# Peptides against a protein of PDB entry 3PBP: the designs that were tried, part 51

Target 1, 203 residues: chain A of PDB entry 3PBP
Amino acid sequence: LNEKDLNLILNKSLVMYESLDSTTDVIVKRNVIKQLQFVSKLHENWNSRFGKVDIQKEYRLAKVQGPFTINPFPGELYDYTATNIATILIDNGQNEIVCVSFDDGSLILLFKDLEMSMSWDVDNYVYNNSLVLIERVKLQREIKSLITLPEQLGKLYVISDNIIQQVNFMSWASTLSKCINESDLNPLAGLKFESKLEDIATI
Target 2, 203 residues: chain A of PDB entry 3PBP as posed
Amino acid sequence: LNEKDLNLILNKSLVMYESLDSTTDVIVKRNVIKQLQFVSKLHENWNSRFGKVDIQKEYRLAKVQGPFTINPFPGELYDYTATNIATILIDNGQNEIVCVSFDDGSLILLFKDLEMSMSWDVDNYVYNNSLVLIERVKLQREIKSLITLPEQLGKLYVISDNIIQQVNFMSWASTLSKSINESDLNPLAGLKFESKLEDIATI

## One batch from the design tools (peptide)

Design b1_p29_1_s3 (made by RFdiffusion4, then SolubleMPNN; from b1_p29_1, 16 letters changed)
Fold by OpenDDE base, seed 5:
Structure b1_p29_1_s3 (fold): chain B 203 residues (1-203), chain A 29 residues (1-29)
Amino acid sequence: as target 1 above (203 residues)
Amino acid sequence: MEEVKKTKEILETKKKVGKFLVEKRLAEE
């Protein structure tokens, strides 16, 4: 975590807080407030040793939110089990793609359209837990692991059997990133969400 | 404040992108 990341988290938390209104569920309100309090404290004490200790304690109280949902969920994958998950950066900012593998050899590329907060002192907290399906890639292999390299944007390495394959989705992810950063969806029109699969090495 | 505004804009855009993607997938079905 660096200063830039912390600022982003703080800003996101502030936006979430500001989005609260009279119609917001009380549990959601409480959770968002707790997150903002934590992040604010973290920001204030960023360079303080004492602050770091307190942050660690508070961080331990936070839990990852419950399971995410996929919209729409591919009907063909209903009977299959997710095996791996990875997050791939698509730019040097905040934009990322989530990838999930299944035991049928499928990869799904997912977009996080809603900000998911941590769960704070609430069991089974679920809010903004939806991911949007972008693309399904069929490898027809048993996927053992997913690897990402921070310096390689929009690339996912898939290890299956004795082969390493690269999934490159920058063909569409670059446009997606631009749309998000510039708040202009026009370039999405006619965009094909088709990733490139390439064999990299034999293990 | 400006940074927060930009963050808000990005988050709103992401929501719209999500909607677009969902609609696209539904139209293909």
Scores: peptide ipSAE 0.583, ipTM 0.931, DockQ to the pose 0.899
Fold by OpenDDE base, seed 1:
Structure b1_p29_1_s3 (fold): chain B 203 residues (1-203), chain A 29 residues (1-29)
Amino acid sequence: as target 1 above (203 residues)
Amino acid sequence: MEEVKKTKEILETKKKVGKFLVEKRLAEE
């Protein structure tokens, strides 16, 4: 966590707070407020030695939200189990793709269209936990691990029994990143969401 | 304040992107 990341989290928390209205669920309101309070405190104490201990205690009270939902979920994967998850940066900012592997050898590339907050003082808090399906890549191999390299944007390395493969989705992710950063969706209309799969090494 | 505004804009754009992607997938089914 660096200052830039902290600022981003703070800004996101502020935006979430500002989005609260009379129609917002009370539990959501409470959760968003708690998060903002925590992040604000963290920001205030970022360079303070004394602030670290109290922040750690408060952080322990926060939980990761429950299970994610995928929209639409590929029907073919209902009977399969997720095996690995990875997050891949698509730019040097805040934009990323989530990848989940399944035991059928499929990879799904997912977009976080909503900001997910941590859960604060609420059991089984679920809000903004939806991910959007971008692409399904079928490898037809047992996927052992997913590896990402921070310096390689839009690339995922898939390790199976005998091979390392690279999934490169910058063909569409660069456009997606641009659309997000510039708040212009026009370039998406003709965009093909098809990643490139390449064999990198034999194990 | 400007940073917050930009963040808000990005978040709103992401929501729209999400809707676009969902609609695209539904249309392909």
Scores: peptide ipSAE 0.587, ipTM 0.932, DockQ to the pose 0.887; fails the geometry check
Fold by OpenDDE base, seed 2:
Structure b1_p29_1_s3 (fold): chain B 203 residues (1-203), chain A 29 residues (1-29)
Amino acid sequence: as target 1 above (203 residues)
Amino acid sequence: MEEVKKTKEILETKKKVGKFLVEKRLAEE
């Protein structure tokens, strides 16, 4: 975590806080407030040894949210089980794609359209846990592992029994990134969300 | 303030992107 990342997290937490209104669930309000408090403290005490110790204690109380949902969920995958998950950066601004593999050899590329917070002092906290389906890639192989390289944007490496394959989705992810960063959705019109699959190496 | 505003804009854009993608997938089914 660097200063830039911390600032982004802080800004996101602030936006989440500002989004709270009278219709927001009390548990959500509490959770968002706790997150903002934590992140603010983290930001204020970034260079303080004492602050770091306190932050560590608070961080231990935070948990990842419960299960996420996929919208729409591919009907063909109802009978299959998720096997691996990976997050792939598509730019240097922390825009990312989530990939989930299934035991049928499918990969699902997912978009986080909502900001997820950590769970604070609440068990089984679930809020903004929906992911949006972008693309399904059928490999028809047993997927053992998903690997990402931070220096390689929009690339996912899939390890199967005897082969490493690369899924490259920069053909659409670059446009997506631009749309997000510039707040202009016009370039999405007509965009094909089709990733390129390439064999990289035989194992 | 400007950074927060930009972050808000990005998050709102992401929501719109999500909606777009959902609608696209539903139309393809």
Scores: peptide ipSAE 0.585, ipTM 0.931, DockQ to the pose 0.907; fails the geometry check
Fold by OpenDDE base, seed 4:
Structure b1_p29_1_s3 (fold): chain B 203 residues (1-203), chain A 29 residues (1-29)
Amino acid sequence: as target 1 above (203 residues)
Amino acid sequence: MEEVKKTKEILETKKKVGKFLVEKRLAEE
């Protein structure tokens, strides 16, 4: 975590806070406020000349949300179980793709269209927990691991029993990143969301 | 304040992207 990341988290938390209104669920409102308070405190201490106050205790009280939903969920995967998850950066900013593997050898590439907060008070807090399906890649192999390299944008390495494969989705992710950063969706029209699969090594 | 505005713009764009993607998938069915 660096100053840039912290600023981004703070800004996101502020935006979430500003989105609250009279129709917002009380639990959501409370959760967003607590997150903003935490992040604000973290930010203040980050820039403090007198040393960082240990806020580890407060952080430990936060929990990851769950469960998540995928929209649309591929019907063929209803009978299969998710095995791995990875997050892949698509630019040097904040944009990322989530990948989930299943025990049928499928990969799904997902987009986070909504910001998720941590859970602060309530067990099983669920808000903005939907991910959007971009692409399904069928490998038809038992997927053991998903590996990403921070220096390699839009690339996912899939380790199976005897092979390492690379999934490269920069063909569409570069355009997606540009659309997000420039707030222009026009380039998405006609874009094919088809990733390139390549064998890298046998193991 | 400008940074917050930019962040807001990005987040709104992401929402729109999500909607676009969902609609695209529905159209392909």
Scores: peptide ipSAE 0.586, ipTM 0.931, DockQ to the pose 0.875; fails the geometry check

Design b1_p29_1_s4 (made by RFdiffusion4, then SolubleMPNN; from b1_p29_1, 18 letters changed)
Fold by OpenDDE base, seed 2:
Structure b1_p29_1_s4 (fold): chain B 203 residues (1-203), chain A 29 residues (1-29)
Amino acid sequence: as target 1 above (203 residues)
Amino acid sequence: SKEIEEVKKKLETKKGVGKFLVERRKAEA
């Protein structure tokens, strides 16, 4: 965590707070407010020299939200179990893709289109927990692990029993990144969301 | 602030991307 990241988190938290309205659930309001308070305090107590912050003990108990949903969920995967999850950076601006593997050998690439907050004071807090399906990649192998390298944008390494494969989605992720960063959706038109699969090594 | 507005814009764009992706899937089905 650096100062830039902290500022971004603060701004996101502020935006979330500002998005609250009369129709917002009370639990959501409370949660968003608590997160904003936490992040604000974190920002105020940021020590740039040491990368340390002084935070209240009460906020140390914050947890990640509960399970996410996928929209649309591939019907073919209803009978299968998710086995691994990974997050892949697609640019240096914190845009990322989520990948989930299933025991049928499928990978789904997902987009976080909504901002998720941490869970505060509520067990099983769920809000803005949906992910959007981008692509399904069928490997038809038992996936043992998913590996990402921060310096390799838009690349996911899939480890199976006897092979390491690379899923490269920069063919579309570069455009996606640009769309997000420039706030222009036009380049999405006609974009093919087809990742490249390459065998990297036999093990 | 300008910075906050930029973040807002980015978040709205992400929502738009999500909507686009969902609609695309529907069209392909």
Scores: peptide ipSAE 0.561, ipTM 0.926, DockQ to the pose 0.875
Fold by OpenDDE base, seed 4:
Structure b1_p29_1_s4 (fold): chain B 203 residues (1-203), chain A 29 residues (1-29)
Amino acid sequence: as target 1 above (203 residues)
Amino acid sequence: SKEIEEVKKKLETKKGVGKFLVERRKAEA
């Protein structure tokens, strides 16, 4: 975690804090406050005491924790069970895609349209539980693991029993990233959300 | 601060993206 990343997470936490009002759930309030307190403490001590704080990447990104809601949820997956989850960076600005695998061999690529907070004291805490379906990829294989490499943006490696496959979604994710970073949705019009699947290795 | 406003703007954009994606799916159905 560098200073820039810390500032970003701090600012996000501040925005979340500022959004709290009298109607906000008590658990939500507590969680947001704890997060802000933690990040603020880190920020205050960044140059003075901690220097380089080895904070796992997980703290830079609001990872999906516990049960989550997908909109829309593919009807054909209703009876299937999620098996793996991964978060893939699509740019250097911490924009990311969430991927969930299912026991039918499907992958769904999801967009977090709302900022989430980390869980601090509540088991399976989920705030702003909103994941929007971007694409479904049918692999028709038993998915054992999902792997991402931080230096490879918009790429997901899917490990099955006998094969490693790469899902590359930069064809659309680059545009998505641009839209987010520039606050312009126009480039999304006509964009095809179709990822490329490639066999990488046999195992 | 300027930084806070930028974050807010980004968050609003993300909401917009989400809405777009949902509407896209509806149109394709």
Scores: peptide ipSAE 0.571, ipTM 0.915, DockQ to the pose 0.834
Fold by OpenDDE base, seed 5:
Structure b1_p29_1_s4 (fold): chain B 203 residues (1-203), chain A 29 residues (1-29)
Amino acid sequence: as target 1 above (203 residues)
Amino acid sequence: SKEIEEVKKKLETKKGVGKFLVERRKAEA
């Protein structure tokens, strides 16, 4: 984490907090407040040597929220098992795509349309856990691993059997990124969400 | 703050993107 990332997390946490109202579930309120408290403390102690120990302890108490929902979930994948997950940055503003592989050789590219908080004190906390299906890519191979490189935006490397393949989705992700950053959805109209597959190497 | 408002705007836009993507899938079905 750098200072910029921390500021972004803090701002997101503040926005979540400000979104709370009388209709918000008590559990959600508590969870959002706990996250804000943690992030605020982290921000305050960012330059403090001693603050790291307490922060680490508190961080260990936080859990990743789950389960997630995919909308729509491809019916064809209902009976298959997810094997790998990766997050791919599409710009320098921390916009990202989530990729999940399945044991049938399928990849799904997903968009996080809602901001998710960490889970605090409550098991099975679920709020804003939406993932939206963008594209399904059928490789028809046993996917062993998913690899991303920080310097390569919108690219995913898939290792299967003895082949490394690159999935490049910048053809649509660049437009998506622009839409998000400029708060303009108009460029999405007519956009084709089709990634490019390329064989990179045999291993 | 201005920064918070920008973040808020971005989050709202992301929600809009999600809605768009969902509706697109429905229309293709």
Scores: peptide ipSAE 0.557, ipTM 0.926, DockQ to the pose 0.861
Fold by OpenDDE base, seed 3:
Structure b1_p29_1_s4 (fold): chain B 203 residues (1-203), chain A 29 residues (1-29)
Amino acid sequence: as target 1 above (203 residues)
Amino acid sequence: SKEIEEVKKKLETKKGVGKFLVERRKAEA
């Protein structure tokens, strides 16, 4: 965590707070407020020179939010179980794609279209947990693990029983990144969301 | 601030992307 990242988190938390209104659920309000309070305290106590913050007490209160929802969920996968999850950077900013594998050998590439906060005091907190389906890639293999490399944008390595395969989705992810960063959706029109699959090694 | 507005704009764009993608998949089904 650096100062730039902290500022971004603070700004996101502020935006979430400002989005609250009379129709917002009380639990959501409380959670968003706690999120903002935590981040604000982090910011106030941030030592930019040393990158140190005293957050010991507050950190213990935070939990990962879940579960997530996928829209639309592929009907063919209803009878199958998710096996692995990975997050892949698509630019040098903070835009990411989420990948989930299933026991039928399918990969789904997902987009986080909503900003998600941590859970602070509610079990099974669910808010802004949306994941949107971009592409389904059928490998027809038992997927053992998913690997990403920070220096390789838009690439996912899939390890199965006897093979390592690379999924490269920069053909569409570069456009997606541009759309997000420039706040322009027009380039998405006609875009083909088709990733490239390549065998890297036999093991 | 300008920075906050930029973040807000980005978040709204992401929502728009999500909507686009959902509609696209529905059309392909």
Scores: peptide ipSAE 0.556, ipTM 0.925, DockQ to the pose 0.912

## One batch from the design tools (peptide)

Design b1_p30_1 (made by RFdiffusion4)
Fold by OpenDDE base, seed 2:
Structure b1_p30_1 (fold): chain B 203 residues (1-203), chain A 30 residues (1-30)
Amino acid sequence: as target 1 above (203 residues)
Amino acid sequence: SEQEEIISEAVKKKAEFEKKVREKEEEREE
């Protein structure tokens, strides 16, 4: 973490804190408060030659972990099991798409509508397990692995028994990123959420 | 479609959040 990153996290933490109200879950409140406190202390001591932040527990950034709520969940997938999960960056910021594969050969591309807090509990607390379905891609193959490359935005590599395929969703993800970053939803109108599937290599 | 509406609402929420973050950044820099 550099100072810029820390400031960003602090600002996010402040916004999350300010969004808390009487209807917010107690566990959520606790975690958001803890995060803000921790980050604030870090910020205060960041430039201090003598400031030590006592990190009692390894607090890590919350990662998307199952189980999660998907809206809407494809009914056809109720009979199948999730096999892999991946997170793909769509810009140089922190906007991401979550991908989950299923044993029927389906991929679902998901969007997180809320910011996650750091996990402060031993039990892998996830602030937001609510995801929105953007697209379902049917490969009809046994998916063995999902691979992402940090330098390749909006691209997912799917490894099956005999082929590596690339799923490229920048056709819509670029617009999504723009909408988020500019706070303008107009470009979403008429946008088709259809990813490009390409065979990369036979294995 | 219903799905498009769901997506739009989700994006809206995220956009609003990020806007608030930017605003917070500006406030702290002033």
Scores: peptide ipSAE 0.523, ipTM 0.909, DockQ to the pose 0.889
Fold by OpenDDE base, seed 1:
Structure b1_p30_1 (fold): chain B 203 residues (1-203), chain A 30 residues (1-30)
Amino acid sequence: as target 1 above (203 residues)
Amino acid sequence: SEQEEIISEAVKKKAEFEKKVREKEEEREE
C-alpha cells in the first residue's frame, strides 16, 4: 500500500459515504461510515507510528462481506459445485474480472459492478454483493486450478489433467475497461462477449 | 439480449462510480 493507493481508497470511501441518503439502510450507513472513519484515520496517520498501531487493531475487526449473488445465475449450474476462483486484472487500474470454475468443467466470467464496504462489527453484512455474469465458457474438463499472471491482462490459465489452456477475454474486456474509464458506453453496442480459448501446453 | 442489457447497466453503474471517484480526487487536489 502506497500513498496513491491510500488516496484512492479514501476517495472511494468518500464517494460511498456521499451516496448515503434517508432511504439507505441503517446497517449500510453504519458500515460505510465506519469504513470512512477507518480510512480517514489511516490517511491521517500514514506516517505516524501511533497511527500504524491503531490501524492494525481496527483492521483486525473488519471482515470481507458475503455471500455474493450472480446475475443471472446459469440454471444449468445449479446442480454443480464451484471448484476454483480467480481474479483477473483487465487494465492497469482497478478493473478486474472474477472467474469461478465448476465441477462440470464450466467457467463463468463475472463483473463486479458495485463497490463494497467491509463488514464492521456486523455479522453477515450484505450490501452491493452482486456479480454480473458476462460469459460462460465450457471446457468439459476437470479443472484442477486457475492461474493468473499479473503482467498478462485479461488472461486466465486453466490447468486440467493433461493440458494448460489460456482463456483470453481481452476482446471484450478492453472495451469494458474503456467504457468504465471514459464513462462512455457507446462501445458496448454490438460487443460480443466471447473469449478465446487456446491450448498452451501439454502436461 | 437481456444479458447484454444487464451487463450494460452494470458497466454504467461502475463507470458512474469511477467518474465520481475521479471527480473526488480532483476536488481534493484543488
Scores: peptide ipSAE 0.551, ipTM 0.916, DockQ to the pose 0.926
Fold by OpenDDE base, seed 5:
Structure b1_p30_1 (fold): chain B 203 residues (1-203), chain A 30 residues (1-30)
Amino acid sequence: as target 1 above (203 residues)
Amino acid sequence: SEQEEIISEAVKKKAEFEKKVREKEEEREE
């Protein structure tokens, strides 16, 4: 975490806070507020030795959210089990695609549409936990692992059997990134969400 | 398709959020 990242998190937390209104659930309000307080404190005490200890303690009290929901979840995958998960950056602005593999050899590429906070107070806190299905890639192999490289945007490496395959989704992810970053959705019209699959190596 | 509509709406929400974040950044830098 660097100062730039911290500022981004702070700004996101502020926007989340400002989105709260009288109709917002009390539990949600509490979590968003606590997160903002935490991030604000972190920002105020940035590079301070004294502040780091207290901040770490507070962070340890926070819990990750889960489970997530997928919209729509492919009906045929209800009979199968998720095996691996990976997150792939598609730009330098922290836009990401989530990939989940299943034991039928399928990959689903997912997009997180809503910003979420950590759980700070309530057990089993769940809010803004939706993932949107973008694409299903059927490999029909036993997927052993998913690997991403930080220097390679929009690329996922799939290890199965004795082969490494690359899934490249920059064909649509670049457009997606542009739409998000420029707040222009026009390029989405007619966009095909089809990734390129390529054999990389035999192992 | 329904899926395309879901995707579009999702991207819209994200785009709007990120726009607000950028605006917030500008506000704080002033």
Scores: peptide ipSAE 0.556, ipTM 0.918, DockQ to the pose 0.940
Fold by OpenDDE base, seed 3:
Structure b1_p30_1 (fold): chain B 203 residues (1-203), chain A 30 residues (1-30)
Amino acid sequence: as target 1 above (203 residues)
Amino acid sequence: SEQEEIISEAVKKKAEFEKKVREKEEEREE
């Protein structure tokens, strides 16, 4: 975590706070406020020797949200079990694709459309936990692991018993990134969400 | 398609959020 990252987190937390209104659930308000308070304190004490101890205690109280909902969830996967999860960067910013594998050999590529706050003092806090289905890739293999490389944007490596395959989705992810960063959705029109699958190595 | 519409709406929401974040950054730098 550096100063730039901290500023980004603070700005995100501020935007979330400013989005609160009279119709917002009380628990949501509390969580967003707590997050903002924490991040603000962290920012104020970033260069302070004494500020770190108190900040660490507060951070330990925060939990990651879960579970997520997928829209739409492929009906064919209803009876199957998720086996692996990975997050893939698609640009040098904060845009990422989430990949989940299933025991039928399917991969689903998902987009997180809403910013989430941490869970503060509430068990099973769930808000803005939706993931949007972009693509389903049917490998029909037993997927053992998913690997990502930070220096390789929009690429996922799938390891099965006898093969390593690369899933490259930059064909559409680059456009997605551009749309987000420029706040222009026009490039999405007619975009095909089809990843390229390539065999990398036989095991 | 329905799927395209869902994706577009999701991207729109994200784009709007990120825009606000950038605006907030600019405000704090002033």
Scores: peptide ipSAE 0.550, ipTM 0.916, DockQ to the pose 0.912

